# Ledger of designs, part 23: peptides against a protein of PDB entry 2MBZ

Target 1, 143 residues: chain A of PDB entry 2MBZ
Amino acid sequence: GINLTPEEKFEVFGDFDPDQYEEEVRERWGNTDAYRQSKEKTASYTKEDWQRIQDEADELTRRFVALMDAGEPADSEGAMDAAEDHRQGIARNHYDCGYEMHTCLGEMYVSDERFTRNIDAAKPGLAAYMRDAILANAVRHTP

## One batch from the design tools (peptide; aimed at target 1 V25 T32 H94)

Design b2_p18_7_s4 (made by RFdiffusion4, then SolubleMPNN; from b2_p18_7, 7 letters changed)
Fold by OpenDDE base, seed 2:
Structure b2_p18_7_s4 (fold): chain B 143 residues (1-143), chain A 18 residues (1-18)
Amino acid sequence: as target 1 above (143 residues)
Amino acid sequence: PLPPFTPSYGDFGSLIPR
């Protein structure tokens, strides 16, 4: 869970309450190393930490949207670099995220309609674009 | 907006065991 007061949670997350999914998340992922790592790391996070994470995510979203608007393919250096930053952000803030894990996340973004809908709120097709960029980035880093 | 399952909770891939 997120160790913030209700007021702090509202300030950071607004209408979205991540804790509402705690039960489902625990049921689906509770036995994974990633879950354990994330719980351990985030246990000490402050309001400012969570705000930083949100800001980083928003910035990355804007980068991807800008790339799409510019007509840059998902396997462009710009798109792959954005995907790499996404991977590294997960690694820093939550859990070890190798390229295989990252590609799996990308697939989830287009397979789980809840993710797709939420991501595409910024721009239709963004989830698919991210997935493709993530895959391309993984490929270019494969020996 | 945040995804329904953030990495801190359950932003995991399809191959992660359930």
Scores: peptide ipSAE 0.099, ipTM 0.773, DockQ to the pose 0.083
OpenDDE base, seeds 1, 3, 4, 5: peptide ipSAE 0.100, 0.090, 0.106, 0.110; ipTM 0.764, 0.772, 0.773, 0.771; seeds 1, 4, 5 fail the geometry check

Design b2_p18_8 (made by RFdiffusion4)
Pose (drawn by RFdiffusion4):
Structure b2_p18_8 (pose): chain A 143 residues (1-143), chain P 18 residues (1-18)
Amino acid sequence: as target 1 above (143 residues)
Amino acid sequence: AAARRAAAALAFAAAYAA
């Protein structure tokens, strides 16, 4: 998958070692179909592809988190759009985490506080803010 | 660094949890 060195993972993922949990991940659910399509796509991903996503993800925090500061609701245009923006980002980056699928991630994320702590490293409650943004975004699209 | 870690968690979750 990532097949990176500890140094690269640092320069890329920062102080986050996903490889150590690589096989551990499927221990949680390990039952998804989209993972299958993703592995095929992440089969050759390099540090650049991985770093490209990080710099991209960093940008997600400022805007999302900035929306929180202004005190605007997550189902807001800017917030939901930010959610739609997240969808296409993570989808085109692995296979195509559809809307319904993108939502599965939103709440299954609140369950394991490991993700939240690593994700909230930017700010607490961000996971909840995004889920609703993504959930609402999926609704305005859902028939 | 914290933002990098947050971003890394997201990218990792999308790649391996999806």

Design b2_p18_8_s1 (made by RFdiffusion4, then SolubleMPNN; from b2_p18_8, 5 letters changed)
Fold by OpenDDE base, seed 2:
Structure b2_p18_8_s1 (fold): chain B 143 residues (1-143), chain A 18 residues (1-18)
Amino acid sequence: as target 1 above (143 residues)
Amino acid sequence: MANRRAAGALAFAAAYLS
């Protein structure tokens, strides 16, 4: 799991504990390349690394919310760029994330109610907006 | 204005899900 003390985990993730899902993740994805890559990369992560990842996620959330508030469509350049940054962030921090993988993640955001609820806590409909932006970004990069 | 649950969900997806 995440190599942080309980106090550090609270400081970084608050009341959300990603390790709660360790068994489920292993059951569903334990034999995938993504899982192996993520475990290898994150094994050396410090508290500061995890904090940086959370900060990046917060920034991305703010960007998407701002786009939604501005009425920008999910297939706008701004929304697609945010989706691209999201994809690249996953690639840097966890595992190789191609456009197909990214679209699968986007679909999960709207199909898994746990993700939908957590994401939409920032703004109702955010998960769907992200999914649509992710899909649009994938389309523009897959000739 | 930070949403730790939302960020955590994103991090969870990135860290654990594919």
Scores: peptide ipSAE 0.063, ipTM 0.717, DockQ to the pose 0.625
OpenDDE base, seeds 1, 3, 4, 5: peptide ipSAE 0.063, 0.068, 0.061, 0.061; ipTM 0.720, 0.724, 0.713, 0.714; seed 3 fails the geometry check

Design b2_p18_8_s2 (made by RFdiffusion4, then SolubleMPNN; from b2_p18_8, 6 letters changed)
Fold by OpenDDE base, seed 1:
Structure b2_p18_8_s2 (fold): chain B 143 residues (1-143), chain A 18 residues (1-18)
Amino acid sequence: as target 1 above (143 residues)
Amino acid sequence: MANRRAAGALAFASAYLS
């Protein structure tokens, strides 16, 4: 779990508590390399580390929303670059995230209603846009 | 997809990344 006090968690995540899914994640993926990597990396994270991760997420959200508002297609360079930054962020902060892994995450964003609701809170259709951008980015990097 | 299960390891904890 996230090693923060309740006060710190609220300051960083607000009403969203990632730890509420800890048991489900452990039960479903606890024996995977990705799980071990994530637990190992995040075990030492401070409040400042989590805040940085949240700031990066917020910035990425703003980028995607701006792209959508501008009418840029999900396979535009701008959208694919944002997807690439998303992939790299996961790799730095949680676990190794190749392009195939990233496309799996993208599909989860639109197939799991919990993710869809959370993402689309910023803008309706954002989850689908991200999924499409993730796929396009994967395609361009796997010739 | 081959990495579907592994991808889930960060699934809900990463919901705030977007």
Scores: peptide ipSAE 0.081, ipTM 0.745, DockQ to the pose 0.084
OpenDDE base, seeds 2, 3, 4, 5: peptide ipSAE 0.066, 0.076, 0.064, 0.085; ipTM 0.724, 0.724, 0.720, 0.729; seed 5 fails the geometry check

Design b2_p18_8_s3 (made by RFdiffusion4, then SolubleMPNN; from b2_p18_8, 6 letters changed)
Fold by OpenDDE base, seed 5:
Structure b2_p18_8_s3 (fold): chain B 143 residues (1-143), chain A 18 residues (1-18)
Amino acid sequence: as target 1 above (143 residues)
Amino acid sequence: MANRRAAGALAFLGAYAL
């Protein structure tokens, strides 16, 4: 779990409680390498580490929203570069994330309604746009 | 300033997802 005080958790995550998903995550993915890597990395994370991760996520969200507002297609260089940065962010902070893994995550964003609603809170259709950009980025990197 | 926004794009369930 997240080793922060209730006050620190509120400062970083607001009303979102990541610990409410701990049991489901363990039951679904507890035997995977991704789960092990993430647990090993995050076990030492401080409030400042978690805040940095949230700041990176917020910046990426704003970037995708700006691309959508500008009418840039999801297979534009700008959108694919944002998807690449997203993949690399997952790799740095959580677990090894190849292009196939990233594509699976993108599909989850549109197939799991919990993710869709959470992502689309920033802008309707953002989850689908991200999925399409992730797929396009994977294609250009796997010729 | 405190970040009061819910984690959206990455989400912790997704951070462990395969």
Scores: peptide ipSAE 0.068, ipTM 0.724, DockQ to the pose 0.399
OpenDDE base, seeds 1, 2, 3, 4: peptide ipSAE 0.067, 0.065, 0.081, 0.068; ipTM 0.722, 0.725, 0.736, 0.722; seed 3 fails the geometry check

Design b2_p18_8_s4 (made by RFdiffusion4, then SolubleMPNN; from b2_p18_8, 7 letters changed)
Fold by OpenDDE base, seed 2:
Structure b2_p18_8_s4 (fold): chain B 143 residues (1-143), chain A 18 residues (1-18)
Amino acid sequence: as target 1 above (143 residues)
Amino acid sequence: MANKRAAGALAFASAYLS
């Protein structure tokens, strides 16, 4: 799991327990490359690293919400750029994330109610908007 | 697709769901 004390975990994640999915993930996907890569990368993460990751996620959320509030299409340059940054962030922090992987993640955001609910907590429809932006970004990078 | 979903779940559980 995440190598943080209970106090540190609370400071970074609040009442949310990021390790609540550890057993499920291990049971379902423990032998996947993504799982192995994530475990390898995160094994050395400090509290500051996790905080940085959270800050990046929050920033990206605000960015997408702002785009939605402005009425920007999900296939706008701004939305696609945000999607690209999202993809790159996953790649840096967790595991290799190509465009096909990213589109699958986008689909999961709208098909798995747990993700949809958590994402849409920031703004209703955000998960769908992200999915569409992710797809658009993938298309423009896959001639 | 299962592997990709797993990757997404892992990423969000670790960082993006909080």
Scores: peptide ipSAE 0.077, ipTM 0.737, DockQ to the pose 0.119
OpenDDE base, seeds 1, 3, 4, 5: peptide ipSAE 0.075, 0.071, 0.070, 0.072; ipTM 0.736, 0.730, 0.732, 0.734; seed 4 fails the geometry check

## One batch from the design tools (peptide; aimed at target 1 S38 C104 M108)

Design b2_p19_1 (made by RFdiffusion4)
Pose (drawn by RFdiffusion4):
Structure b2_p19_1 (pose): chain A 143 residues (1-143), chain P 19 residues (1-19)
Amino acid sequence: as target 1 above (143 residues)
Amino acid sequence: AAEAAKAAAAYIALLHVPR
């Protein structure tokens, strides 16, 4: 998958070692179909592809988190759009985490505090803020 | 279907953690 060195993973993922939990991930659910399409895509991903996502993800925090500061709701245009923005980002980056699928991630994320702590490293409650943004975004699209 | 979507989500989440 990532097949990166500890140094690269640092320069890329920062102080985050996903490889250690590589096989540990499927232990949680390890039952998804989208993961199959993703592994095919992440089969050759390099440090650049991986760093490209990080710099991209960092940008997600400032705007999302900045929305929280202004005290605007997550189902807001700017917030939901930010959610739609997250969808296409993580979808085109692995296979195409559809809307319904993108939502599975939203809540299954709140369950394991390991994700939240690593994700919230930017700010507490961000996971909840995004889920609703993504959930509401999916609604305005859902028929 | 949801269960067939969570493993990929978890995997993707580990790769999309912001620094």

Design b2_p19_1_s1 (made by RFdiffusion4, then SolubleMPNN; from b2_p19_1, 9 letters changed)
Fold by OpenDDE base, seed 5:
Structure b2_p19_1_s1 (fold): chain B 143 residues (1-143), chain A 19 residues (1-19)
Amino acid sequence: as target 1 above (143 residues)
Amino acid sequence: AEERARAGAAYALTLTIPR
């Protein structure tokens, strides 16, 4: 799991313990390249690394919310650029994330109630907006 | 606290890889 002390984990993740999903993730994806890549990368992460990753996630969330509040379509340049940054962030921090993989993640955001609930905590409909932006971004990069 | 909880959820999203 995450090699942080309980105190450090609380500082970074608050009341949410990401390790609660470790068994499920291992059972579902433990034999995939993505899982291997993620474990190899994160094994060396410090508290500061994890905090940076969380900050990036927060910034992306705020960016998508701002786009929604401004009435920007999910297939706008702004929304698609945010989706691209999301894809690149996953690739940088966890595992190779091509456009097909990214679209699959987007679909999961709206089909798994756990993800939908967690994402929409920032703004109702955010998961669907992200999914649509992810799809639009994938389409423009795979003509 | 709420912000950190959402950040943690975002992390979990990156770990669950659909096939």
Scores: peptide ipSAE 0.144, ipTM 0.745, DockQ to the pose 0.074
OpenDDE base, seeds 1, 2, 3, 4: peptide ipSAE 0.134, 0.135, 0.123, 0.141; ipTM 0.739, 0.743, 0.732, 0.743

Design b2_p19_1_s2 (made by RFdiffusion4, then SolubleMPNN; from b2_p19_1, 7 letters changed)
Fold by OpenDDE base, seed 4:
Structure b2_p19_1_s2 (fold): chain B 143 residues (1-143), chain A 19 residues (1-19)
Amino acid sequence: as target 1 above (143 residues)
Amino acid sequence: AAERARAAAAYALSLTIPR
């Protein structure tokens, strides 16, 4: 799990504990390359590393919300660029994330109610918007 | 605080990858 003290976890994640999903994730995906890569990378993460990851995610969320508020379509250059940054962030912090993998994640955002509820807390429809932007970005980068 | 909590949940669940 996340190698932070309870106090550090609270400072970074608030009253939410991401390790509450550890057992489910392990049971479902523990034998995948993505899981192994993520465990290997995050095992050495400090509090500062986790805080940086959270800050990056927050900035990306605000960026997508701003695009939606401006009425920019999910296949706009701005939305696709945000999706690309999202993909690259996953690749840097967790596991290799190609465009196909990213598309699968986008679909999960709208098919898993836990993701949908959590994402849409920032703005209704954000999960679907992100999914569409992820798909559009994947299409434009198809060789 | 709520925003960080949402991000944490998203990353935790991101490992639930239906490939």
Scores: peptide ipSAE 0.127, ipTM 0.730, DockQ to the pose 0.082
OpenDDE base, seeds 1, 2, 3, 5: peptide ipSAE 0.134, 0.126, 0.118, 0.127; ipTM 0.740, 0.732, 0.722, 0.734; seeds 1, 3, 5 fail the geometry check

Design b2_p19_1_s3 (made by RFdiffusion4, then SolubleMPNN; from b2_p19_1, 7 letters changed)
Fold by OpenDDE base, seed 1:
Structure b2_p19_1_s3 (fold): chain B 143 residues (1-143), chain A 19 residues (1-19)
Amino acid sequence: as target 1 above (143 residues)
Amino acid sequence: PREKAKAAAAYAAMLTIPR
C-alpha cells in the first residue's frame, strides 16, 4: 500500500486511511492498466509527494465550492476548467486518464455512497456538481 | 480540517479506483 509510517499517514490523511480500500481495489481493478500504472508511480512517493497531492485536491475542492456558492452552473467555463485540472492531476500523479475514464469516475462519485459522503463533506451536492462538470468538460473536448 | 481530510481521502481512494 502507501509506503508511509502510521505517523506520516496520519499527518497526511488524518483519520481516514486510504489503504482500507486496498483489497477491494485489487479485487475489482487488479488486472487493469490504471491499477498497474498507479502502483508503479506511487511506490516511490514520499510523504511530501502525498501531501502535495492532498493539497492539490483541497485546492480543487475550494474552487468547486466557490463556483457553487457563486451560482455558476456545472457547465460554466470555470467549472469545466476545474474539471480539466482534476483530470490532468489524475493523469500526472496516478494513471492515464482520458475523458471517458474521467466521466466514469464522475459517475462513481454519485453512485457509490462512500464517495458521495466523503466528497459532500465539503459541501452538500459537491459530488453531483463535480460529475456534471466532468461530463461537460468531456463534451466540450469531443469533436 | 477533519472534513477537508475526508474530502482529500476520498480523492485518494478515487485515484486508486478506475471507475
Scores: peptide ipSAE 0.071, ipTM 0.722, DockQ to the pose 0.082
OpenDDE base, seeds 2, 3, 4, 5: peptide ipSAE 0.069, 0.058, 0.063, 0.057; ipTM 0.716, 0.706, 0.717, 0.705; seeds 2, 4 fail the geometry check

Design b2_p19_1_s4 (made by RFdiffusion4, then SolubleMPNN; from b2_p19_1, 8 letters changed)
Fold by OpenDDE base, seed 2:
Formats: C-alpha cells, structure tokens, sequence
Structure b2_p19_1_s4 (fold): chain B 143 residues (1-143), chain A 19 residues (1-19)
C-alpha cells in the first residue's frame, strides 16, 4: 500500500484512506498494465509526493468548479484543457493514460456512486461535468 | 475545506483504479 505512517496518511488524506480499497483495486484491476505501472511508480513516493498529488487534484477541482460556476460548457476550451491536464496528471503520477482510458475513467466517475459522491462533494454535478469534459477533450484529440 | 480534501483523496482513489 501507500508507504506512509498512519500519521502521515492522516495528514495527507484525512479520514479517507486509499489503502482501504487496496483489495478491491487488486481484484478488479490487478491484472492490468495500469495497475502494475501505478504500483511501481508510487512505491517510492514520499509524503511530499502524495501531498503534491493531492494539491494538484484540489487545484484541478477548483478549476472545474469555477468553470461550472461561470456557466462554461463542458466542451469549452477551458473545460477540455482542464480535462487534458487531468489526463496528463494521471500519466505523470500513476500510469499511461490515453484518451480512451481517460474516457473510461470519466464514465466510472458517474457510474460508481462512491466516485460520484466523493467528487460531487465539491459541487453537485461535478463528476458528470468532468466526464463530459473528458469526453470532449478526447474527441477533439481524435480527428 | 473538508470537501477539497476529500476531492484529493477521491482523485487518489480514481488514479489507483484504472478501467
């Protein structure tokens, strides 16, 4: 799992412990390249690395929320750029994430209530907005 | 806010869970 002390994990993730999902993740995706890449990359991550990832995620969340509040459509340049940054962040920190993979993740955000609930904690409908932006970004990069 | 922290944690989960 995540190589942090309980105190460090709490400081970074609060009450949400990603390791509580380790068994499910392994059962569902343990045979995928993405899983192997993620385990390999994150094995050496420090507290600071995980904190950076969280900070990046928070920033991206704020961007999407701001776009929604401004009434920007999910297929706007701003929303698609945010989706692209999300994709690149996944690729940088965890595993190779092409546009097809990204769209699959987007669908998961709206089909798995756990993801939807956690994402929409920032703003109701955020998961759906992200999914739509992810799809739009994928489409524009697949002419 | 607490919601932002949860958003980050949610992303961590999302990043760990591929398709």
Amino acid sequence: as target 1 above (143 residues)
Amino acid sequence: ARERAKAGAAYALMLTIPR
Scores: peptide ipSAE 0.094, ipTM 0.727, DockQ to the pose 0.087
OpenDDE base, seeds 1, 3, 4, 5: peptide ipSAE 0.096, 0.095, 0.101, 0.090; ipTM 0.729, 0.729, 0.722, 0.729; seeds 1, 3, 4 fail the geometry check

Design b2_p19_2 (made by RFdiffusion4)
Pose (drawn by RFdiffusion4):
Structure b2_p19_2 (pose): chain A 143 residues (1-143), chain P 19 residues (1-19)
Amino acid sequence: as target 1 above (143 residues)
Amino acid sequence: VTVDPTKADFWGDFLFHAF
């Protein structure tokens, strides 16, 4: 998958070691189909592809988090769009985490506080803010 | 919105959000 050195993972993922939990991840659910399509795509991903996502993800925080500061609701245009923005980003980066799929991630994220702590490292409750943004975004698209 | 965990990529998401 990532097949990176501790140094690269640092320069790329920062102080975050996903490889250690590589096989541990399937322990949680390990039952998804999309993971199959993703592994095929992440089979050769390099540190650049992985860094490209991080710099991209950092940008997600400032705007999302900035929306929280202004006190605007997550189902807001800017917030939901930010959610739609997140979808295409994580989808094109692995296979195509569809809307319905993108939502599975939103809540199954609140369950494991390991993710939240690592994700909220930017700010507490961001996970909840994004889920609703993504959930609402999926609704205005859902037939 | 239908939720089906068997259609999700949690590893990709974990890697994506490596803050």

Design b2_p19_2_s1 (made by RFdiffusion4, then SolubleMPNN; from b2_p19_2, 11 letters changed)
Fold by OpenDDE base, seed 2:
Structure b2_p19_2_s1 (fold): chain B 143 residues (1-143), chain A 19 residues (1-19)
Amino acid sequence: as target 1 above (143 residues)
Amino acid sequence: VKLDPSKADLLGALYYNAL
């Protein structure tokens, strides 16, 4: 789990505690390499590391929302670049994330109501837009 | 209670669809 004090967790995540999903994540993905990699990488993360991760996510969210507001297609260079940065962020912070893995994550964003609801809190349809951008980015890198 | 996108993304990193 996240090795932060209760106070630090509150400062970084507020009412959301990622560790509340630890059991479910372990049950579903505990036998995967991705899970192992994530556990290894995050074991040493500080409060500042977790805050950085959230800041990066916020920035990316704003970027996608701006693209949507501008009417940019999900397969535009801007949207695909944002998707690529998202993929690289996952790879840097958690586990190796190839294009196929990323595509699967995108599908999860629209198929798991928990993700859809939470993502779309920023803008309705954001989860679907991200999924489409992720797919487009994967396609352009798989000629 | 809904999570903000940042928290959702973090959850996504932890709650992955493995191939």
Scores: peptide ipSAE 0.075, ipTM 0.725, DockQ to the pose 0.072
OpenDDE base, seeds 1, 3, 4, 5: peptide ipSAE 0.066, 0.074, 0.071, 0.073; ipTM 0.723, 0.730, 0.731, 0.732; seed 5 fails the geometry check

Design b2_p19_2_s2 (made by RFdiffusion4, then SolubleMPNN; from b2_p19_2, 10 letters changed)
Fold by OpenDDE base, seed 2:
Structure b2_p19_2_s2 (fold): chain B 143 residues (1-143), chain A 19 residues (1-19)
Amino acid sequence: as target 1 above (143 residues)
Amino acid sequence: VKLDPSKADLLGFMYYNAF
């Protein structure tokens, strides 16, 4: 699991328990090559690494919320750029994330109520907005 | 409890592999 002490986990994740979801992932997909890649990336992560990841996620959330508040379409350059940064962040921190995979993640955000509820906690409709931006970004990068 | 996109990606991994 996450290589942090209980105290560090609390400091970084608060009420969120990453081990809860990691166990589900491991149970269902732990024998895949892709999972092994992700495990390798995070194996050496320190508290500071995880905190950075959290900060990046928070920043991205704020960006999307700001775009929505401004009335920017999900296929605007601003929204697509935020989606691209999201994709690159996943690739950098967790696992290789191409545009096809990214679109699948976007669809999950709206199809799995666990994700929808949690994402929309920041702003109602955020999950759908992200999905649309992710799709638009993928389309514009498909020659 | 809010699950930010980065955290949600852990579960996202499972769904991608399902397709």
Scores: peptide ipSAE 0.085, ipTM 0.730, DockQ to the pose 0.088
OpenDDE base, seeds 1, 3, 4, 5: peptide ipSAE 0.079, 0.080, 0.084, 0.067; ipTM 0.732, 0.723, 0.733, 0.723; seeds 3, 4 fail the geometry check

Design b2_p19_2_s3 (made by RFdiffusion4, then SolubleMPNN; from b2_p19_2, 9 letters changed)
Fold by OpenDDE base, seed 5:
Structure b2_p19_2_s3 (fold): chain B 143 residues (1-143), chain A 19 residues (1-19)
Amino acid sequence: as target 1 above (143 residues)
Amino acid sequence: VKLDPTKADPLGFLYYNAF
């Protein structure tokens, strides 16, 4: 799992416990490419690495919230660029994330109540906005 | 956004593709 002390985990993740899904994911999908890539990359992550990842996530959240507050549509250049940065962040830190996978993740954000609850904690409707931006970004990059 | 692509995202992605 994540090689952090309980105190460090709280400092980085707060009330969100990523280890709560470890057993289920390992049992059901432990032999998939995405899982293997993520486990191999994160095995060497320090507290500072995890903190950087959380900082990037927080910045992305603020960026999407600001777009929503400004009334920018999800298919605006700003929203699509934010979605692209999200995709690239996943690819850099965890596993290869193409546009097809990204759109599936976006749909999961609105169909899995666990994700919807976590995302919309920042702003109601944020998960749906992200999903729409992810889809729009994928469409503009479709060959 | 507090997400864990190492666990929750792979879980969600594969769950979505199951249907």
Scores: peptide ipSAE 0.054, ipTM 0.738, DockQ to the pose 0.095
OpenDDE base, seeds 1, 2, 3, 4: peptide ipSAE 0.075, 0.050, 0.093, 0.091; ipTM 0.731, 0.725, 0.725, 0.744; seeds 1, 3, 4 fail the geometry check

Design b2_p19_2_s4 (made by RFdiffusion4, then SolubleMPNN; from b2_p19_2, 10 letters changed)
Fold by OpenDDE base, seed 3:
Structure b2_p19_2_s4 (fold): chain B 143 residues (1-143), chain A 19 residues (1-19)
Amino acid sequence: as target 1 above (143 residues)
Amino acid sequence: VKLDPSKADLLGFTYYNAF
């Protein structure tokens, strides 16, 4: 699990409590490579590491929202670059994230209402926009 | 790209690891 005190977890994740998912995650995905990679990488993470990860996510969120507000298509260079940075962030912080894996995540963002609600809190339709940008980025890198 | 629902469900563990 995340090696933070309850107070630190609240400071970093706010109203999102990762502990509420720990058992389900272990039961459902404990035998996957992605899970093992993530647990190994994050085992040494400090509060500052987790905060950096959240800051990176917030920055990407702002980028996507700005792109949407500007009317940029999800398959624009800007949107695809943001999607690429998202993919690279996952790979750097958690587990190997190829383009197929990334497209699966994007699809989950629109098919799982929990993700959709969480993401769209920043802007309605953001999850769908991210999914489309992720797909476009994957397509351009796998011709 | 066609994605299997099982893959999407399998990747749900990112709830714990950020989106």
Scores: peptide ipSAE 0.065, ipTM 0.719, DockQ to the pose 0.246
OpenDDE base, seeds 1, 2, 4, 5: peptide ipSAE 0.058, 0.058, 0.052, 0.057; ipTM 0.737, 0.740, 0.738, 0.737; seed 4 fails the geometry check

Design b2_p19_3_s1 (made by RFdiffusion4, then SolubleMPNN; its pose is not in this set)
Fold by OpenDDE base, seed 5:
Structure b2_p19_3_s1 (fold): chain B 143 residues (1-143), chain A 19 residues (1-19)
Amino acid sequence: as target 1 above (143 residues)
Amino acid sequence: MARKRAAGALAFLSAHPPP
């Protein structure tokens, strides 16, 4: 689990409780290399590390929302660059994330209603927009 | 004080590989 006190967890995650998903994640992904990499990396994370990760996610969310509000298509350079930054953030913080893995994540964002609801809390349709940007970014980086 | 909203769902959920 996340090595933070209840108070620190509240300061970083607010009303979102990551611990409620720990068992499900272990059951679904516990035998994958991605899960192992994530557990190994995050085992040493401090409160400041978790806060940085949350801040990066918040910034990315705001960036995608701003693109949508500006009417930029999901296959625009701006949207694809945001998708690339998202992919690189996952690779840096959690596990190796190639373009195929990233597209699978994008599909999960629209196929799992829990993901869709949580993402779309920032703006309706954000999950679908992110998925489309992720796909477009993968296509432009595929020979 | 306004509770910090769960914007971290994306970061935490992205830490989990897709099926």
Scores: peptide ipSAE 0.152, ipTM 0.738, DockQ to the pose 0.484
OpenDDE base, seeds 1, 2, 3, 4: peptide ipSAE 0.136, 0.130, 0.131, 0.151; ipTM 0.740, 0.734, 0.734, 0.747

Design b2_p19_3_s2 (made by RFdiffusion4, then SolubleMPNN; its pose is not in this set)
Fold by OpenDDE base, seed 5:
Structure b2_p19_3_s2 (fold): chain B 143 residues (1-143), chain A 19 residues (1-19)
Amino acid sequence: as target 1 above (143 residues)
Amino acid sequence: MARRRAAGALAFLAGNPPP
């Protein structure tokens, strides 16, 4: 699990407990390269590292919400750039994330109701908007 | 103070390759 005290976990994640999902994540992904890479990278993460990851995720969420509120389509340069930053953030912090992997993640955001509810808590339809931006970004980077 | 729901929860939800 995440190597933080209960107090540190509360400060970083609030009411969300990542340890509640550890068994399900291991059952679904435990035999993948992504799982191994993530476990190896995150084993050394400090509270400050986890806080940075949360801050980056919050900033990206705000950026997508602002694009939606401005009426920018999901295939706009602004939305595709936000999707690219999301992909690069996954690659930096967790595991190698190519465009195919990223599109699979985008599809999961709209097909798994738990993801949809969590994402759409910031703005209704955000999960679908992110999925569409991820797809558009993958298309522009694939010849 | 609105408890910051960790947007990072996306990475830990069941079904995502572990962040």
Scores: peptide ipSAE 0.061, ipTM 0.735, DockQ to the pose 0.349
OpenDDE base, seeds 1, 2, 3, 4: peptide ipSAE 0.059, 0.058, 0.057, 0.069; ipTM 0.734, 0.732, 0.731, 0.737; seeds 2, 4 fail the geometry check

